# Peptides against a protein of PDB entry 7RZF: the designs that were tried, part 110

Target 1, 358 residues: chain A of PDB entry 7RZF
Amino acid sequence: PFQEEHLKQLYKIVPIKDIRNLYVTFPIPDLQKYYKSNPGHYLGHLIGHEGPGSLLSELKSKGWVNTLVGGQKEGARGFMFFIINVDLTEEGLLHVEDIILHMFQYIQKLRAEGPQEWVFQECKDLNAVAFRFKDKERPRGYTSKIAGILHYYPLEEVLTAEYLLEEFRPDLIEMVLDKLRPENVRVAIVSKSFEGKTDRTEEWYGTQYKQEAIPDEVIKKWQNADLNGKFKLPTKNEFIPTNFEILPLEKEATPYPALIKDTAMSKLWFKQDDKFFLPKACLNFEFFSPFAYVDPLHCNMAYLYLELLKDSLNEYAYAAELAGLSYDLQNTIYGMYLSVKGYNDKQPILLKKIIEKM
Target 2, 358 residues: chain A of PDB entry 7RZF as posed
Amino acid sequence: PFQEEHLKQLYKIVPIKDIRNLYVTFPIPDLQKYYKSNPGHYLGHLIGHEGPGSLLSELKSKGWVNTLVGGQKEGARGFMFFIINVDLTEEGLLHVEDIILHMFQYIQKLRAEGPQEWVFQELKDLNAVAFRFKDKERPRGYTSKIAGILHYYPLEEVLTAEYLLEEFRPDLIEMVLDKLRPENVRVAIVSKSFEGKTDRTEEWYGTQYKQEAIPDEVIKKWQNADLNGKFKLPTKNEFIPTNFEILPLEKEATPYPALIKDTAMSKLWFKQDDKFFLPKANLNFEFFSPFAYVDPLHSNMAYLYLELLKDSLNEYAYAAELAGLSYDLQNTIYGMYLSVKGYNDKQPILLKKIIEKM

## One batch from the design tools (peptide; made by RFdiffusion4, then SolubleMPNN)

Design b2_p15_4_s1 (from b2_p15_4, 6 letters changed)
Fold by OpenDDE base, seed 1:
Structure b2_p15_4_s1 (fold): chain B 358 residues (1-358), chain A 15 residues (1-15)
Amino acid sequence: as target 1 above (358 residues)
Amino acid sequence: ASSKPGEIPEIVLRL
C-alpha cells in the first residue's frame, strides 16, 4: 500500500507522443472479491458519464477536456487504483487545479445523493446485454480474455463473473467513494511542455519526469469542494434493450433488399437478416432535396444544419451508445443521409428523438 | 466513458 509519502504527489511526465493527459489516481482496496456488486464499476459509470450534468460535460463546456475515462484498475497484489483520466486541451493544461476541483465537486455530489439502486440496475442490464451478445459478435478475441479471467474467478463463473452484477452493495460504493479524497490523490500530468524541465528518469522505460509535492493549500481547496449545482446524476437510459426476440425467417425472404413500398414521395427497401440472427437492425434514410446542393450557400447551410442537429443530439448520443445504438448523419449531393444501427428494440425511441430535433 | 483494462500507461501506476 502507498505510504503517506507517496500520496499528495504531482508527477510531470514527458511523453514520446504529442499528447496531453491528466491522470488523477486513488489507491483503493482490492475489490476483486466484490465482483458480484462491482462498486468500482458503479462509480466509473457515473464519474465517466458523458450526459448532461456529467463531469465531462462541464469540463468540455470550459474547453479544458476532450475526453474523460473513469474506473478501477488493477494494481499490485492487495490493492487497486481508481483513476480519472482526461485528455487535456492546451487551455486545460493551464487549469489542472480547477479540473481536479471539479472532479472533487462531482465526487461530493455522489456522496450527497448516496448510492442509487436504479443506477446499479442499469449497469446490471447493460452488462447482461453485453454478455449475452459478446460470444456471437467476436469469437476470436474471447479466448485471450478468458485466460486472464481464469486467474481471478472460479471456473464455473468465468463466463459470467465479469458481466453479471447480482448484489446491490451501497456500503461498498460508499467505502470506495470514501477513498476518493484529496489526501489520497496521486496526480500525473503527461505533456511535451515538460521537456527540459524534468530531474528524474524512470528506470524501466527511461521516461523523464519531475515529482513535486502538491501544496497543502491546494489539497485544502480540494477538500473544501462545494456542491456545484451544474452536476447532476444521469437520467434513466431509455435506450437499454429488453426485448431480444428474433422473428422467424419469412418464406419469401430475399437474399437482397426487396422494394416493399413505392410511392411518389418514398421508396422502402427491406431485407430480413438470414446470416447473423441477432436482435439488431440497420435503418438507413436518404432524404432528397433539390435545394441541398444548388449553390455554395445552400451547401454550406445544409452542412451547418447537420452540425447543429448533431450538436442538439449530443445529450442522447452517449446513452444510445451505452445501450448498443448508434446513429450517423451525413450530407449528400442530393440532401441528407441518416443511419440508425444496433439493437432493434429501442431504435424507434432514438429515431423519434432524432426526428423531434429535425 | 468507463475505463477499459489496459488504457492507462503502466508508468502512471509505478511512479
Scores: peptide ipSAE 0.183, ipTM 0.866, DockQ to the pose 0.547; fails the geometry check
Fold by OpenDDE base, seed 4:
Structure b2_p15_4_s1 (fold): chain B 358 residues (1-358), chain A 15 residues (1-15)
Amino acid sequence: as target 1 above (358 residues)
Amino acid sequence: ASSKPGEIPEIVLRL
């Protein structure tokens, strides 16, 4: 167990690679016995969310952070860690205290809203989707993971225990959230900017680092983290598939795309899947505009239009990705290309959202 | 994103 002397510590670590990372780490109880409710996954889902009003959205808007990961990790015997990891920009490296303040403001927002059963249900549904298709998408990755899981779960549950959420436990969510406090924090900053400024060497890899106590004034600032009105809970993920029906192979199914619609305004090619038998589709749209490449001005306008369109769709990108949907938008010499890929059930919803922004 | 196993350097946990 970390004693009080191991808390409220700042580690400045020199990496071998040119990377800038911040790790905000909280010692938490061992949650392995609570795998059916997985309160650490619930909190990791929210803290790690990338949608509007998320922690990442605010930190990206300030130009301080590129990526954010939140969740539990195994530690020493009988303890886990909850970790918020961010990829820092050069500017973000100068604003680490403020970044961590925003983390505590988001955590305070989660305390104020309390545990949400609908969020748990989304996590449950997402995990059920991941489980249902795990073996169908990547058969080669399955064998190496089972050996580690056998140490933690009953043999009967080994296949399912990582994925099946069964019990909404708001009490356990609150218990973990109560450990996410400034008085329980360990901060690690990884940057080459600490080269020649370290006084310790790690025994295993020879990694150079400096350990400092976090000043009590900084801890107090984080303890007094207010409700930042920019932070909001995510909206419901409308892209989570619920229908996994695979349509029977049509009698007229061709091994190549068939032209099923030919009009003055559109050609439609269709190929049914005859190989994978997944409830997935690829929708590819090529838009032809006679104006797209008439001159350099129109080309640049078409480029700028697509960049603005992509930016306007960022609000859906993460929710779609979590649900196993993706989209792509590209300029072509004829106009624009749109691709929507993934589970077919909610593709019409994503496609509608894209068209509404066009 | 939610954490994936292996993304966090062990050094951060051992220090």
Scores: peptide ipSAE 0.194, ipTM 0.870, DockQ to the pose 0.533; fails the geometry check
Fold by OpenDDE base, seed 2:
Structure b2_p15_4_s1 (fold): chain B 358 residues (1-358), chain A 15 residues (1-15)
Amino acid sequence: as target 1 above (358 residues)
Amino acid sequence: ASSKPGEIPEIVLRL
């Protein structure tokens, strides 16, 4: 266990690669015995969320952070870490204290709202989807991963324990949230800007670093983190599939796309899957406009239109990705291309959202 | 995103 002397520390680390990262680390109890509720995954899902009102959304809006990852990590025997990792911009490197303040404001929002059973249910459903299709999508990693899991889970549960959430434990979520406090923080900043400013070398890799105590005034600033009204819990993810029915292969199924609709304004081709047998579909739309590429002005307008459309859809992109849906929008010499891919069940919802923004 | 196992450098955990 970290003693008090190991807490409230700042590490300035020189990377070999040109990277800028911030790691905000909290010692937490060993949660391995609570795998059925996985409170660290619940918190990692919310803190790592990328939708409107998320921590990442606010930090991106300020130009300080590109990406954010939150979650639990194994430590030494008898403890774990909860870590928030961000990719820093050049400007974000100058605002690390304020970035961490926003992290504590978001954590304070999670305390104020309390544990949400619906969020746990979404995590459960997402993990159940991932488990159900894991072996069909990625067979290569299964055997080596099982050997590690056998050390932590009963033999009967080894196949399921990583994915299947069973128990909503608000008490354990609150217990972990209570450990996510400024007095328990360890901060690491990774940047080449610390080259020639370090006084220590790490024994394992020869990494140059400097260790400093975080000033008590900064700790107090983070302890007094208010409720930032920009932070909101995510809305329910409407894209999570619930129907996994695979329709039987039609007797007249062709090995190539068949023209099933031919009109003056539209043609539709369809091919049933005869190979993968997954509850997935690919919807591809080509829109033809005689004006899209008639001249350089129209080309630029069509480009700008699609960039604006993509930006307007960013609020759905993350929720769709979590649910195993994706979309793509491209300019073509004839107009526009739209693709929607992934689980079939909620594709109509995503397609409707795209069309409503067009 | 939620963290995946293995993405965090060991140095950050050992310091």
Scores: peptide ipSAE 0.160, ipTM 0.860, DockQ to the pose 0.521
Fold by OpenDDE base, seed 5:
Structure b2_p15_4_s1 (fold): chain B 358 residues (1-358), chain A 15 residues (1-15)
Amino acid sequence: as target 1 above (358 residues)
Amino acid sequence: ASSKPGEIPEIVLRL
């Protein structure tokens, strides 16, 4: 654990690569013993959420941040960190204090709403899906991973402990949330703009940096973070699969896509999976329009239409991705291409959402 | 995203 002298510090770090990153880091207790409830994952899910009313959505709307990651990381000496990492725009580099204020406003929103059992259940269900369909690791890698996990988990739980949530612990969520305070913050800004403005060199890699105390006035501004009405909890993820039934291979199963529907308006090809035996499907739609590429105006209109359609679907993109669904929309010389991929169970829901926006 | 922040410079954790 850091002493008080190591808290409320700002590190200005010179990168080798041309990158702009902000790391807002909080020392937290070792949560390894709480793996069944994983309160740090719950908070990382919410703070790192990308849907409407999320921290990232607001910071993107301001043009300050491109990406956001929230979560726990193991530290040295039996403590952890909770870290909020953002990729900064050039403008965002000028607004670091305000970005961190928005982080504390979102954290304050989480305090005001309190722990939500349905959010925990969503995390549990997502992790259960990830566990059930985890890729086969190489035997050597798998053995080394298991050996590492045996230091932290009972033998009987080693296979599941990384994925399966079992216990909703609102008390532990609140305990971690109570560590996410300005008085406990360590801020690191990574930017080439600090070149020639540093006075220290890191011993291990020779990284140039400057350390500064965060002014008490700035800490106080963050401590007084109010509720920002733009922040909302996410809605329930409707795309999480619940049915994993694999249909038997039909007697008429073809090695290639078979034409199963042929009409004046549509052709449909179908191929049953005979190889992977996963509850996954790929839906591909090609739309043909004689108007799509008649002239440059129609081409530009078709392009603009798809850009607007994609923008209107952004609200579902992250929820679909978390649930192991994806979609793709492309202009083609004949019209439009739509693809929906992933777990088959909720594909009709995602497809319906897409069609409702078309 | 919710992820283990993979690419945190070790400096951020050690300093």
Scores: peptide ipSAE 0.180, ipTM 0.865, DockQ to the pose 0.571; fails the geometry check

Design b2_p15_4_s2 (from b2_p15_4, 7 letters changed)
Fold by OpenDDE base, seed 5:
Structure b2_p15_4_s2 (fold): chain B 358 residues (1-358), chain A 15 residues (1-15)
Amino acid sequence: as target 1 above (358 residues)
Amino acid sequence: ASSTPGEIPEVVLRL
């Protein structure tokens, strides 16, 4: 475990690749024994959320961050890390202290709201979906993985322990959240801008870095992180599938898409799945407009319309993705293309959301 | 997103 002297440290790291990353790391207890409740995953789900009022949405709105990842990582024996990692913009590299302040403001929001059983239930349901449709691993890889897992889990739970949440433990969520404090922070900034400004070399990989103590004034600024009114808990994910029924293959099932509707305004093609037998569908819509590509102005208007439509749908994109749904919107020579893919159960909900924004 | 195994460089954790 890190001693106090290893906390409140800033590492400036020179990458091989042209990347800008910030890693905000917190030493946490080993949570392996708490796999049934997985409090680190609960916090990673919220801190790593990409919906409206999320940490990422605010940091993106500032132009400081492109992507955010939050969650637990295995450490050495007897401890873990909780890590918030962001991809930094050039501007974000200048605002690292303020980015970390926003992280602590979001963490403070999580403290103020307390553990939410409904969020745990969503994590449980998402993991249950992921488990149910887990791809069959190659037998050799599967047996090796099981053998490794047997060191940590009872034999009866080995298949499920990584996926199935069973116990809502607000006490453990609060315990982990209590470790996410400025006094426990280790900050790493990865940027080529530190080239020629380092004084140390990492022993294992030869990575050039500089280590600095974070000033007490900066730690105190983060300790005094207030509630930022822009941060909100996510809304319930309406796209999580609950019905996984696979309809029997119809007697008239065609090997290719069949025209099942032909009207002056629409043609509908249908193909039942005869190969995968999954509760998934692909809905593809091509919209034809006589104004599409008639001139450069109409082309540009059609482009701008789809960009605005995508922007207006961004609030649902992440929730849909988490639930194993996706959509795509493209300009075509004849107008536009819409695709909705994934679990069939909630596709009508996502489709309705898209159509309401059109 | 929530972190998956392998997204965080080992060097960051070993420093």
Scores: peptide ipSAE 0.175, ipTM 0.858, DockQ to the pose 0.553
Fold by OpenDDE base, seed 3:
Structure b2_p15_4_s2 (fold): chain B 358 residues (1-358), chain A 15 residues (1-15)
Amino acid sequence: as target 1 above (358 residues)
Amino acid sequence: ASSTPGEIPEVVLRL
């Protein structure tokens, strides 16, 4: 366990690559014994969420952060870390204190709302989908992974323990959330802007860094993080598949796409899956407009239209991705291309959302 | 997103 001297520290690290990252780390108890409830995954799902009212959405709106990752990581024996990692913009590098304030405001929002059983159920359902359709690991990788997992899990649970959430434990969620405090924080900023400003070298990798104590006034500012009204819990993920039925191969199934509808304004091709037998589909739409590329103005208007459409759909993109759905929107020389891919069950919902924004 | 193993450099945790 870190002693008090290792807490409330700021590390300014020089990277080899041109990257700007912030790591906000909290030492937490070893949660391995709580794998059936996985409270660190619950918190990582919420803190790492990318939907409206998320931590990332607000930090992006400020122009400070590009990406955010939250979750638990193994430490040394008998402890773990909870880590919030962000990719910083150049502007975000100047606002690290305020970024961390927003992290504590979001954590305070999670405390105020308390543990949500429906969020746990979504995590459970998402993990069940991921487990059900997990690609067969290579035998050597699989055996080495099992051997590692056997140190932590009963033999009968080894195959499912990483994915199977069984127990909603609000007490454990609150226990982990109680460790996510400014008193326990370790901050690392990774940026080339610290080159020539470091005074230490890390012994193992030769990484140049500077260590500073975080001022007590800054710690107090983070301790007094209020509720930011911009932060909201995510809405229910409407894209999580529940039906995994595979339709029987049609008697007239062709090995190539067949034209099943031909009209003056539309053509429809269909091919049933004859190889993979997955409850997945690919919906591809090509829209033809003689006006899309008639001149440079129309070309720029068509480009701007798709960028605005993508922006208006961004609220659904993350929830769809978590549920194993994706969409793509592209300009073509003839107009526009739309693709919807993934589990077939909720594709109509995503397609409807796209069409409503068009 | 939620963290996956290997995203965070070990150096950040060892300092």
Scores: peptide ipSAE 0.174, ipTM 0.853, DockQ to the pose 0.559
Fold by OpenDDE base, seed 2:
Structure b2_p15_4_s2 (fold): chain B 358 residues (1-358), chain A 15 residues (1-15)
Amino acid sequence: as target 1 above (358 residues)
Amino acid sequence: ASSTPGEIPEVVLRL
């Protein structure tokens, strides 16, 4: 267990690669026995969320952070870490204290709202989807992962325990959230800007670093993190599939796309899946405009239109991705291409959201 | 995103 002298520390680390990362780490109890509720996954889902009102959304809006990851990691025997990792911009490297303040403001928002059973249910449903299709999508990764899991789970549950959430435990969520405090923080900043400013070398990899105590004033600033009104819990993910029915192969199923609609304004081709037998579809739309590439001005306008359209859809992109849906929008010499891919059940919802922004 | 256990460098945890 970390003693008090190991808390409230700042590590400035020189990377081999040109990377800028911030790691905000909290020692937490060993949660392995609570795998059925997985409170660290619940918190990682919210803290790592990328939708409107998320921590990442605010940090991106300031130009300080590109990506954010939140979650639990194993430590030594008898403890774990909760870690928030961000990819820093050059500007973000100058604002690390304020980035961490925003992390504590978001954590304070989670305390104020309390544990949400609907969020747990979404995590459960997402994990159930991932489990159900894991072997069908990535067969090679399964065997090596099982060997590690066998040390932590009953033999009967080994295949399911990593994915199947069973119990909503608000008490355990609150317990973990109570460990996410400034007094328990360990901060690591990784940047080449610390080259020649380090005084220690890590024994195992030879990594150059400097260790400093975080000033009590900075700890107090983070302890007094207010409720930032920009932070909101995510909305319900409308894209989570619930229907996994695979339609029977039609007797007249063609090996190639068949023209099923031919009109003056539209042609539609369809091919049923005869190979994968997954509850997935691929919708591809090509829009033809005689104006799209008439001249350089129209070409530039069509480009700008698609960039604006993509930007307007960013609010749905993350929720769709979590649910195993994706979309793509591209300019073509004839106009525009749209693709919607993934689980078929909620594709109409995503397609509607795209069309409403067009 | 939510992290999978494998993405964080061990160096950061051992310091």
Scores: peptide ipSAE 0.141, ipTM 0.849, DockQ to the pose 0.524
Fold by OpenDDE base, seed 1:
Structure b2_p15_4_s2 (fold): chain B 358 residues (1-358), chain A 15 residues (1-15)
Amino acid sequence: as target 1 above (358 residues)
Amino acid sequence: ASSTPGEIPEVVLRL
């Protein structure tokens, strides 16, 4: 376990690759025995969320961060880490103290709201979907992952233990959240800008770094993190599939798409799946406009329209992705292309959201 | 996103 002397430390690390990363790490107890409730996954889901009112949304709005990842990682025997990792912009590298302040403001929001059973239920449902279809989607990676899991879970539970949440444990969520404090922080900044400014070399990889104590004044600023009114819990994910029925293959099913509607304004092609037998669909729409590419001005307007449409849909993109849905919007020489892919159950909801923004 | 085990360099955790 880290002693107090190993806490409140800042590490400036020189990478081999041209990358800018911030790692905010918290030593936490070993949570392996709590796999049925997985409080670290609950917190990682919220802290790592990308929807409106998320930590990432605020940090992106300031131009400081590109991506954010939150969750638990194994350390050594008897402890874990909770880690918030961000990809920093050049400007974000100058605002690391403020970025970490926003992390503690979000954590303070989670304390104020308390554990939410509905969020746990969504995590449970998402994991159940991922588990149910894992073997059908990725057969090649399965054997190596099972071998790792066998070291941590009973053989009877190995298939289920990583994915099946069974117990809502608000006490364990609060226990982990109580470890996410400024007095328990280790900060690592990874940037080539520290080249020639390091005084230590790591023994295992020869990584050059500088270690500094975080000033008590900075720790105190983070301890006094207020409730930022921009931070909100996510809304319920409306895209989580609940119906996994696979319709029987029709006797007249064609190996190629068949024209099922032909009108003056539209053609519809359909092919039933005869190979994968998954509760998934691909919806592809081609829109034709005589004005889309008539001149450079109309071409640029059509491009700008799609960029604005994509931006207006960004609030749904992450929730759809978590639920195994994706969409794509592209300009074509004839107009526009829309694709919606993934689990079929909630595709009509996503398609409706897209059309309402068009 | 939520982290999967393995994305964070071990060097960052061993310091």
Scores: peptide ipSAE 0.161, ipTM 0.854, DockQ to the pose 0.530

